# Peptides against a protein of PDB entry 8BZL: the designs that were tried, part 224

Target 1, 228 residues: chain A of PDB entry 8BZL
Amino acid sequence: SYDRAITVFSPDGHLFQVEYAQEAVKKGSTAVGVRGRDIVVLGVEKKSVAKLQDERTVRKICALDDNVCMAFAGLTADARIVINRARVECQSHRLTVEDPVTVEYITRYIASLKQRYTQSNGRRPFGISALIVGFDFDGTPRLYQTDPSGTYHAWKANAIGRGAKSVREFLEKNYTDEAIETDDLTIKLVIKALLEVVQSGGKNIELAVMRRDQSLKILNPEEIEKYV
Target 2, 242 residues: chain B of PDB entry 8BZL
Amino acid sequence: SRRYDSRTTIFSPEGRLYQVEYAMEAIGHAGTCLGILANDGVLLAAERRNIHKLLDEVFFSEKIYKLNEDMACSVAGITSDANVLTNELRLIAQRYLLQYQEPIPCEQLVTALCDIKQAYTQFGGKRPFGVSLLYIGWDKHYGFQLYQSDPSGNYGGWKATCIGNNSAAAVSMLKQDYKEGEMTLKSALALAIKVLNKTMDVSKLSAEKVEIATLTRENGKTVIRVLKQKEVEQLIKKHEEE

## One batch from the design tools (peptide; made by RFdiffusion4, then SolubleMPNN)

Design b1_p22_4_s3 (from b1_p22_4, 11 letters changed)
Fold by OpenDDE base, seed 5:
Structure b1_p22_4_s3 (fold): chain B 228 residues (1-228), chain C 242 residues (1-242), chain A 22 residues (1-22)
Amino acid sequence: as target 1 above (228 residues)
Amino acid sequence: as target 2 above (242 residues)
Amino acid sequence: SIKDDIIASLYEGVIPGAYSNK
């Protein structure tokens, strides 16, 4: 059985382990990304933190660099590996090129990393998709998505994980120039999109915003409730 | 499907890693380990299962390992795997100390091992480690800390948690009795005994079957101490009188 | 179920905190 091997082609040209890694992504919590005019917003479904768990350690959105952040869906341990490598590359790029990475560059790096793990029979694919957002040096906001195959594309808005379909359907209907006219409207759009799949309202949303020439800001629950 | 659970590092059609799940299931049958964070310290309490009369009377920690001057861990799962991982933790901590001339931060040590654990779930020819760990430590960044890691390479910080046998019941009890912000090491020790008494598959809790270590700060230094059997006996006795 | 908790734990784990960049 070809699907028992680590990343081999089926007779009909399928890479089953890549497809199955995409199924692993669907088990992950939902993440959404939206590119506004001068803002990028990431939102993730936050499961209730266990009463005795340290909330500090429970994060779904991370910075890759000052100008780039990432949300993911799928295997958290796999994501950690990707994040660490991406962070190293961001720093390396700053040292060698003397400029921060473009969002496309770091996305391509991550995508290439993922792709390499699909070409080795000694490795399984990464069980993660990622939404990568940030600003290029010219101040252009960017949103990219990458999947376990190493494919990546630029988006205005997108979603990954368990509720991605419903969130995407919402975004397809509601993403307009008017809906992203202001930073607040853009944030509101993300929250509304997540509320399509998140139970119990704003308390179960983690939201991060990055504005032009500003650092990543994680919104607290009270700040999120202001947009609801 | 049985065809996927026989492979160590492949996804099932539904995106599951069965070998990781099975490793975690196996750990559920291992001896119980508790960790409790207090305001003035952190503790590990572990079930000792290997009691043999022919063993030297020298008190040994079966399940609690000192990692460095600021950290210790407890293990639930395969002993041989535990030995490998605890040695690796010590090496990582030592290398960091040599490189940076300061102790490795607690979370960084945990993550370093978790990356190794993750690799054993992704690379061919490897199996997951059949081990979960509780880590206790102190660093200048976050003070007293308690972490849990599993075979997947995931980890989390906790106020109190349990791994191994009857861990779910133990966690439930901890959730009920743990007083956030008011937990002293003394109260944590009492809570540990209470939980172990109810969750260990023993008719009566005895000091010979329990290992307890505390991590405290004294005069700006971390002190890791394994409680003597007599001290554990006193804790048990006190619990029985309540 | 314990199984559900195990499965969920794989996908709901933690991103490294403050020390992941060192």
Scores: peptide ipSAE 0.261, ipTM 0.758, DockQ to the pose 0.185; fails the geometry check
Fold by OpenDDE base, seed 1:
Structure b1_p22_4_s3 (fold): chain B 228 residues (1-228), chain C 242 residues (1-242), chain A 22 residues (1-22)
Amino acid sequence: as target 1 above (228 residues)
Amino acid sequence: as target 2 above (242 residues)
Amino acid sequence: SIKDDIIASLYEGVIPGAYSNK
């Protein structure tokens, strides 16, 4: 069967390993991204970290550079590989071009990396989708999504992972200019969107915000509860 | 469906990597290893299964490996795979030391190996390593540390954890008895014996069946010490008296 | 189940045993 081969075309033109990698993403915890006017917000479903686990080592939201952060859904180990390569590229870009990457640039880099793993013999696709947010040097907020195929698009808002469908449906209905008029409203929108799929309220949400000319801020549970 | 478990580098239709899952399942049958982080040190305790009377050399540590002056690990799973991975850890640590003239940070060593493990789940012609590891270490960045890694290349930091046989029960016990912020190395050693006594399917815990290593700081240096059999016997005796 | 913990580890970054011991 063609689905047993390392990323080959089926007779009907399907890349089954890519499609199956997309199914792997759906097994991952939900992540949501929203682009506001002067803010970008990432939210992730926080499964209760084991009581004895160090929370520092369980992060689904990470910085790629000072101006870019990423959330992912799917295989955590696969995500680490992508994140590390993206970080190296961000630093390389600063050294060679003397400017930070644009959000589009680093997204395209990640997308190209993923695509190569769909075409290279003896490699399986990455089992991850990513939401990449940040600010370009001109202060423009950006949100991109990429999938296991290496496809990427710019979004106003999007979601990935197991609850992505419900979250996207919510965002499609509730993402308005009024809903993102302020930073606080934008944060509230992300929280409300995640609450469509997260049962235990604010305690099971990790939220990160990036404002213009500011570093990534991970909100503590008390800060999140203020928006609930 | 069994048709997707024959290859290591393919997703199932449901997005599963069965060979990785099977490797993790296999580790569940391996000898128990646990790690406990304390304020003044960190320890590994491991079940010693290969007590063959005809073994000439008492291997001082069957399951606990010194990686460098600041780190050690314990292994659960396939011994041959463990030997390869522990050797790789030593090489990575040595290369870092040569390059930067300082010891590799604990998490960086763990992640470097985890990237190798991950690669063996993604590249064709490779199978996952049938090994989980516990890492103990000290560095100037985070002090005493405990990590766990699995065949997927995933890892995490822990205050206390367990791998191998009856790991779930061990972790439950650790959750109940681990006092966050108040754990001394002495209390951690006692807790390790308590957990092993309940998780090892033996009528009596004996020092011959348990390996314990501690990592401490003395005079600004890391000290990794494998406890002598007599010291382990004393710990067991104390537990039996309680 | 151990199977559920394994799946959770792979896709959620939580090592097996973390969920079964809740």
Scores: peptide ipSAE 0.291, ipTM 0.707, DockQ to the pose 0.432; fails the geometry check
Fold by OpenDDE base, seed 4:
Structure b1_p22_4_s3 (fold): chain B 228 residues (1-228), chain C 242 residues (1-242), chain A 22 residues (1-22)
Amino acid sequence: as target 1 above (228 residues)
Amino acid sequence: as target 2 above (242 residues)
Amino acid sequence: SIKDDIIASLYEGVIPGAYSNK
């Protein structure tokens, strides 16, 4: 059956494994990204950590470089592979080009990696979508999304994972220039967007903020509650 | 090439990796393995199912493997897969030691194997490993550590956990009895026996059916010790008296 | 269900070095 062929188009032109990988992404925790004026914000639905699990270990937002971070939805093990490759590329770029990657560059790298896994015999697609945010060297905030197909686009705001539809609908309605006028308002927008799908308020949200010329900051629960 | 595609782990229409799920299900039928982190050490306890009646002395750990001087693991699942993975762990650890002239950090070793596991879920002609592992170790970065990894290539750090048969029940018991910050190795050993006694499909827990290893620090060195049968017997006896 | 737990576990795990301590 065409649905079991990794790299074969269906008669109607579908790549079923890519579509099915998208279904895997939809089962992942919700992630939201918003580009502000001088800030980028990632928010992720935080699942309850198992009582006996080490708290240090469960993170949904990952730094790729000092100027780029990523949230993902989908299979964590797949994400780890992509993240590791991206990190290596970021470091390689710094060594060879002597500048940090642009957010677009690293997004394109990730997208190309994903695409190759849709076209190579004997490889299934990555079961992840990613929101990649950061600042270019010129200080321009960027937000990109990638999916299992290896497509990528720039966004003002977007969401991935199980609650993505509801969050996107919220963002489409509420993302205005006024809503992102300040860093605090931008953060508040992300939190409000996540609260459309996350129960129990700020305790179940992981929030990362990157401001212009600043390092990635993970907000603590108390800081998040100030915006609720 | 096309023949390999049929053996590749692929997504179902609903986005599931059935071969990974089935591998994890298979592990649920394997012998129980426990890991418990204490303040002064970490332990693995594993069910021994293959008791060769012809072996006069149980000299060898069936389920617990020393990886290097600072790490050991226990395996639940397909024995052949376990042997391959434990060998790979040893090789990774040795290569690191040779390259950096220091022992591999615990999490790095776990991650390296997990990347291999993940690859076997994504690349053609490969099947997932039918194995979950518990890792115990010590390093200068995080001290005593306990990790779990599964066929998907996911891993996590734990204070206490269980894999294999009746793992859910074992984890529930561990959640009830594990006292954070107060767990001594002695208490951890007692807890391990308690949990195994309830989760193993045996009428009576015997030392012959249990393997226990402890990892401690003595004089600035890691000591990995497999408990002698007599020591395990004493632990069981103590549990029965309580 | 055990099955649900298995499925959920595929979406749970550690990413090493997720946050820069810088």
Scores: peptide ipSAE 0.362, ipTM 0.768, DockQ to the pose 0.167; fails the geometry check

Design b1_p22_4_s3 (from b1_p22_4, 11 letters changed)
Fold by OpenDDE base, seed 2:
Structure b1_p22_4_s3 (fold): chain B 228 residues (1-228), chain C 242 residues (1-242), chain A 22 residues (1-22)
Amino acid sequence: as target 1 above (228 residues)
Amino acid sequence: as target 2 above (242 residues)
Amino acid sequence: SIKDDIIASLYEGVIPGAYSNK
């Protein structure tokens, strides 16, 4: 029955549940991604870890494969489902194609998954946006964003979550070829962008760096403070 | 607003999942459960509300469930939902053991159930489980562990935490009294009694109203033990004397 | 408020094996 359809068009052509899922994303902590020349950087606003919480379990950036990582904004439980599906696909691709996924490929996979959840009866949209970064096999750095609708685009830099507007405005002003000329400058750009919305400096930032032909590196707080 | 409150778990205009929030609110009215991680063990302490004289002597904890040889959990929320989820946990753990010939790592078991919980928040014709869980366990990867999960399918690792009635107050007390790196199982038990005494809003804490389980390692084996009433009475008495 | 904490908890959480592709 049509009454069981979760995501339906309004008379004016809106998919309310998709729009509302986008509002859920805005409740999430801010994430930023920047593509440098030979580096990709993800930064996430880290809310103060509750006293007595295990810090190991508080992560907003994850590896999808050796050459791809993801940050998200929105519902954490929804994100976990997407991440798990993406990881399985990355492994499957390696087994079947004998090459790692391109960043575009895995982004498209995630986007398609999200889109199906906007069209399937009895399913609500995923309440997450994602920044997906990595390197293609040819060594090209990539940054993609996807939203609850299943749309995706390639970016030089972008942000998602509650502070995304301010961070994007900062990036629009400050993202130049000179600002990403070195790996360190690229990292600094991400940190500066996050500091537009994050209080208390480097302690409230989670930062991940992937360089060409290198694995994902999570920066420790001391490493982050060097850039502040 | 009411339209989003009464249907399958859908987003509100503000991006909220009201059914998940309401499930979590309902859990706030359930019996209190505490978990405390120590250097030499981990414990669960739970409020026992169903004290009926005609109930057969509950040889088994009403609120604490053994999942496998290395893990146990406590539940706050709807009993029927709890029974379903605890059964699933046991099945997941058993299937893993059969497949890999080793016990399931603690976090993997928690995550597997959390994926089920999440699914019940996303798929139509389902409601969120009205249950939060505390998990205690030991594995070779991280040693003694304490986890909390909620109706959303979110989870986290903790040194100490509380779910159910007065959980916020209990967590505040735990934050004040928990000493990182110095917590023994003995001190954790004392802390559990202290917190329960304050959170259960009873003039006098009774051993009949409290269930406690400990998980320790002895001779390279995990030992899960539910404390006897007499042992709980002794803990309460010690607290009253301090 | 407790309600605010509940809401916040939905958007703050753990990704298992965040740095592992296993």
Scores: peptide ipSAE 0.253, ipTM 0.727, DockQ to the pose 0.172; fails the geometry check

Design b1_p22_4_s4 (from b1_p22_4, 9 letters changed)
Fold by OpenDDE base, seed 4:
Structure b1_p22_4_s4 (fold): chain B 228 residues (1-228), chain C 242 residues (1-242), chain A 22 residues (1-22)
Amino acid sequence: as target 1 above (228 residues)
Amino acid sequence: as target 2 above (242 residues)
Amino acid sequence: SIREAIEESLYNGVVAGAYSNS
């Protein structure tokens, strides 16, 4: 059946394994990204960590480099592979070009990696979408999204995973220049967007903020509650 | 080439990796393995199903493997897959030691194997490993550690966890009885026996059916010790008296 | 369910078996 062919188009031109990988993404926890004026914010639905699980080993937002971070939705193990490849590329770029990657560059790298896994015989697609945020060396905030197909686009705001539709609808309505006028308002927008799909408020949100010329900051629950 | 594609782990229409899920399900039928982190050590306890009646002394851990001087693991699932993965863990650890002249950090060893596991879920002509592992270790970064990994190549750190048969029930019991910050290795051993006694599909827990290893620090060195059958008997007896 | 636990493990990074019966 065409649905089982990894690299074969259906008669109607579909790559079923890519589409099915997109369905895998929808099973993942919701992630949201918003580009502010001088800030980028990632928020993720924090599912309850098991009581005996070490929270440090449950990360859904990760740094790719000092100027770039990523949230993902879908298969966690697949995400780790992509993250590791991206980190290596970021370091390689610094060594070879003597500059940090642009957010677009690393996004394109990740996208190309994903695309190759849709075209290579004997490889299934990555079951992840990613929101990649950061700052270019010129201080421009960027947000990109990638999907299992290896497509990528720049966004002002976007969401991926289980609740992505509702979050996107919220963002489409509420993302205005006024809503991102300040860092705090931008953070508040992300939290409000996540609250469309996350129960029990700030306790179930992981939030990461990157400001211009600053490192990635993961907000603690108490910091998040100030915005709720 | 095309024949290999048919055996690649692929997504279902619903975005599921059935071969990974089936591997995880298969592990649910394997013998129970427990891991418990204490303040002064970490332990693995595993159900021993293959009792060679002809072995007078159980010299060898069937399910607990020393990986290096600072780490051990237990395995639930397909024995052949377990042997391959445990050997790979040893090789990874050894290569790291040779390269860096220091022991591999516990999480790095776990992740290195998990990347291999993940690859077997993504590349054609490969099947997922039908194995979950518990890892115990010590390193200078995080001290005593307990990790679990599954066929997907996912992993997590734990204070206490279980894999294999009745793992859900075991984890529930661990959640009830595990006291964070107050867990001694002695209390962890007692808890392990308590949980195994309830979760093993045996009428009576016996020392011959249980393997226990402890990892401690003595004089700035890691000590990995498999408990003798007599020591396990004493733990069981103590549990029966309570 | 075990299935839900597996799904949570695969897609949410919570290793299967540690799911409390909510």
Scores: peptide ipSAE 0.304, ipTM 0.708, DockQ to the pose 0.442
Fold by OpenDDE base, seed 3:
Structure b1_p22_4_s4 (fold): chain B 228 residues (1-228), chain C 242 residues (1-242), chain A 22 residues (1-22)
Amino acid sequence: as target 1 above (228 residues)
Amino acid sequence: as target 2 above (242 residues)
Amino acid sequence: SIREAIEESLYNGVVAGAYSNS
């Protein structure tokens, strides 16, 4: 019977499939998020796009709504499923509540989705962590992280994926009020943090910036190089 | 532990989905399929392994399927799985056309199938599809397009790519010879023959062992054409003379 | 290697509809 619970407790109380899904996240490219004063920034490690690959299709940062964007680490196909459901929820919320989602709300939705896949028979956990950034309707910048278990927390700065440890260590040392005093400084902080794990400089970084009352902006390589 | 290899698609301790990896490995043993994007069209070239003399010479492309008026695909992997997925692609495209009164955009069709593939990697009682696909198409948004999808439900757009047997070697050759912005359909056809001649597990490339389809635009309409054996023979001959 | 290609596909592949509010 394949209807058996895939995610079960071990005798010692571990949910091994959740832990192993967290290991899958560590195989993903590094993503970083930083909350500034009036800006939120996501950065992701671009592995060199294969020479023949269309760069347009290779995106690791996506908009969930006008006021929310997400980066992820782990299984790309799993991420697509989560993103699509989150987008539907954002639109549904606008229709039903007549306001955009808060960043916390959509994070909680994603977290709840992930959590259900840890308890549902015949389902494996999602092999993704996500950094979710945006602005609440009051103009407050937010950063959340969620993992395969469905846990989520608010952060000032965080990282996920293969280089996350080194990036977090950098952020712990360098995230100060002075380091995020301006939008440009905040962007520089993200770039510097990613450069801890990215060897080939700005060409292998994707950056997304959301400012208060502005849409998500993906920076081009030339714009990124100005901050290096 | 082999425990993670034999059950429903679950994570290994190292975060690996072995059933997905094994499905991709199985595709590596399938016949070679190439896709090449040109400025004036896009092509698929596929190895035909089942040359049975009793196969009705009906131009049944064994590996190339028309999906709608604007798209075709090629398959590498388990034939039965391929038939299911290609049928699903046609159904998705038809439903979209009925709903929106316009053809489905190429990437949306690819994505819709990829979501199905992904589901077969996450839901219990299901195995991954042992199939990779190359998609060629045209739409008003991006013009000529080439996509690849795998058993994980991942996909990507490409200028040129290969799936199946010796795909890594084929991709390396494509990377060397593909000229961005300068690729004509004619040059793409020549490149396809060149690559297949080196990567197919055959002593000599013959037209009977190769299926080629082109997608072009003529008078504001998409034209999908499977090359006749004689046309493929001419391409092979030309390559042998160069 | 095939393994590297598999890992690249699984963990570094494309996200569908990243910018389309479909």
Scores: peptide ipSAE 0.220, ipTM 0.665, DockQ to the pose 0.191
Fold by OpenDDE base, seed 1:
Structure b1_p22_4_s4 (fold): chain B 228 residues (1-228), chain C 242 residues (1-242), chain A 22 residues (1-22)
Amino acid sequence: as target 1 above (228 residues)
Amino acid sequence: as target 2 above (242 residues)
Amino acid sequence: SIREAIEESLYNGVVAGAYSNS
């Protein structure tokens, strides 16, 4: 059976291990990304951190560089590998090109990494999708998504993980120029989108905001409650 | 489901890595290991199962390993896999020290091993390690630390946690009795004995069946100490008197 | 269940110590 091989084509042209890696993504906690006018927002479903777990080590939103952040859905250990390689590339780019990466550049790097793991007969695909947000050096806000296949696209808004379908349906209906007119409205849109799948309100949401020429800010629960 | 059980690094149709799941399940049958973070130190407590009368009295810790001057770990799972991973931890720590002329930060050592574990879940022809680890350490960045890692290459920081047999029950007890911000090493030791007494399938807890190590700071140095049997006996006795 | 805790560990970054969240 072709589904038992390391990533090979079926007779019908399917890469079953890539499709199955996409199913692994659906088991992950929901993540949402929205591009505003001068803001990018990432929101993730905060599953109840075990009471005795250090919250510092349970982050689903990670900085790749000063101008780029990533949220992911799927296998957490796989995500760490991708994040580490992306961080190294961001630093290498700064040293070699003397400029920070564009959001597209680092997305393409991550996508290429994922793609190579789909083509090697000695490796399984990464079981992760990622939302990559940030600002280009010209101050343009960007949002990209990658999947286990190594495909990537630019988005205005998107969601990945368990609740992604419902969240995307909400975003398709509610993402308007008016809904992103201000930073606060953009943040509210992300929260509302996550509340479609997250129970018990703002306590179960992690929210990260990046504004133009500003570092990533993770909102505390009290800050999130102001938008609810 | 069984169709995907035999191949080590393949997703099931449902997006599952069965060999990783089975490795984690196997750890559930291993001897209990407990870690507790305190304000003034961190400890590991481990169940000692191999009490063979022919073992020489020089009981080196079977489940608690010193990694460097600032870190130790305990293991739950396949002993051979544990030996390999413990050796790798020591090598990683040594290489870092040689390269940077300072001890490796605790989380960096944990992540370096976790990247190896993850690779054994992703590369063809490899099986997951059948081992979970608890790490205790001190560094200048975060002070006293407790980490847990599993066969997937996932890890997390903890105030208190448990791996191996009856780990779920142990963690529930820790959640009830752990006083956040008020935990002393003395109270952590008492809590460790309390939890082990309830989670180990023994009629009476004995010092021969428990290994305990503490990590403290004295005069600006890390001190890793395995408690003597008499010290463990005293802790057990105190618990029996309460 | 142990299975649910394993799944949470693998896919949600909650290391298996979360067996107690069931």
Scores: peptide ipSAE 0.293, ipTM 0.744, DockQ to the pose 0.480

Design b1_p22_4_s4 (from b1_p22_4, 9 letters changed)
Fold by OpenDDE base, seed 5:
Structure b1_p22_4_s4 (fold): chain B 228 residues (1-228), chain C 242 residues (1-242), chain A 22 residues (1-22)
Amino acid sequence: as target 1 above (228 residues)
Amino acid sequence: as target 2 above (242 residues)
Amino acid sequence: SIREAIEESLYNGVVAGAYSNS
């Protein structure tokens, strides 16, 4: 008999494969997202790329569209599938609705995709959580999180992956209107939050910023060090 | 634990995909394959384990496959799985060429196969492919390229890497001896022989046990060449004299 | 360890250079 991935309820109402997929997320590198006033910032723990590996091929922050980017924690190959489908949806939305997706819309799409993989026979859940940031057409900065279950919520700041607990605790204490008053302060907040779990300082951080009406910018290590 | 080990495409309580891990472990027992990126080309060097004397001396490459005019790959793992994946790579490349009237970019071909590999880790009734691949190629976007992919559907670009038996030791040697920005194809070939001589579980490296392919650019065209046994013998001899 | 390399490949996007326990 062909072995089938089955996500079924336990007698106590648990979906074990979803819970185990959440454990897979915790094995992933830490990602943090912060919504500023006119900026959204994603930071990811950058594990040391092997000396002979091309760093270009190891990115955890990606654009979904011009106005939306995503960081993830968990299975990299699973993330690629989600990213590709989200990109297709963003393009489809632009073609059919003649406007870019809202950050909520694309988050809901991703969440619905994930949920279907928790309910379909012969499929396992996606082993990823995602932080989805961007700007709505009205210029409102947004941050959403989604998990393997297909749940999603809007956040001011959040973290996912291995160090997420410590990073969230830091953000709960330090996320204030004063701490996000400027773009630079918002960036500093993300860096400081990641430094709670990242060893060896700013060299092991990948940082992306999206400002209002601007494209996604990946900061280089020298740019990151200016905020430390 | 055993229930999660035996079932395909399910998470363990710890969030592990044991079938993927086991596929990767199985590849560690396969014949060694090296890839080295040079300034003027890229190469694959693979261990040939099946020296059947009764095979007609048609030196067909057992482990190195031409994918299109601009790309080749080598495989470590289950031969039958490798045949399926290499055929799929060729089909993907051909479909792209037909659709877009240009060769598929190297990374796109790698990614397309990696999405298939990933699917075999997520969909029930499928097992992971017991194969890692090294890809060499040239395209107009990035020039000479070397990629590695694994059973999970993960991939990465490399300057030099190894898959299969003793891959860790090989990668360590490559990290020591690889000179970034100064690597010629000639020096890469010498390095490949040096690494294979130390990592292959053989008393003496022989040309019959090694397959080498080079990818170069000549007159604005990609040239993929499998080295003749005599050429490999000369490389081995040169290494023994050093 | 190979396990760590595998985990790094799966969860961190770093392709493991070492799949063998040899």
Scores: peptide ipSAE 0.214, ipTM 0.678, DockQ to the pose 0.752

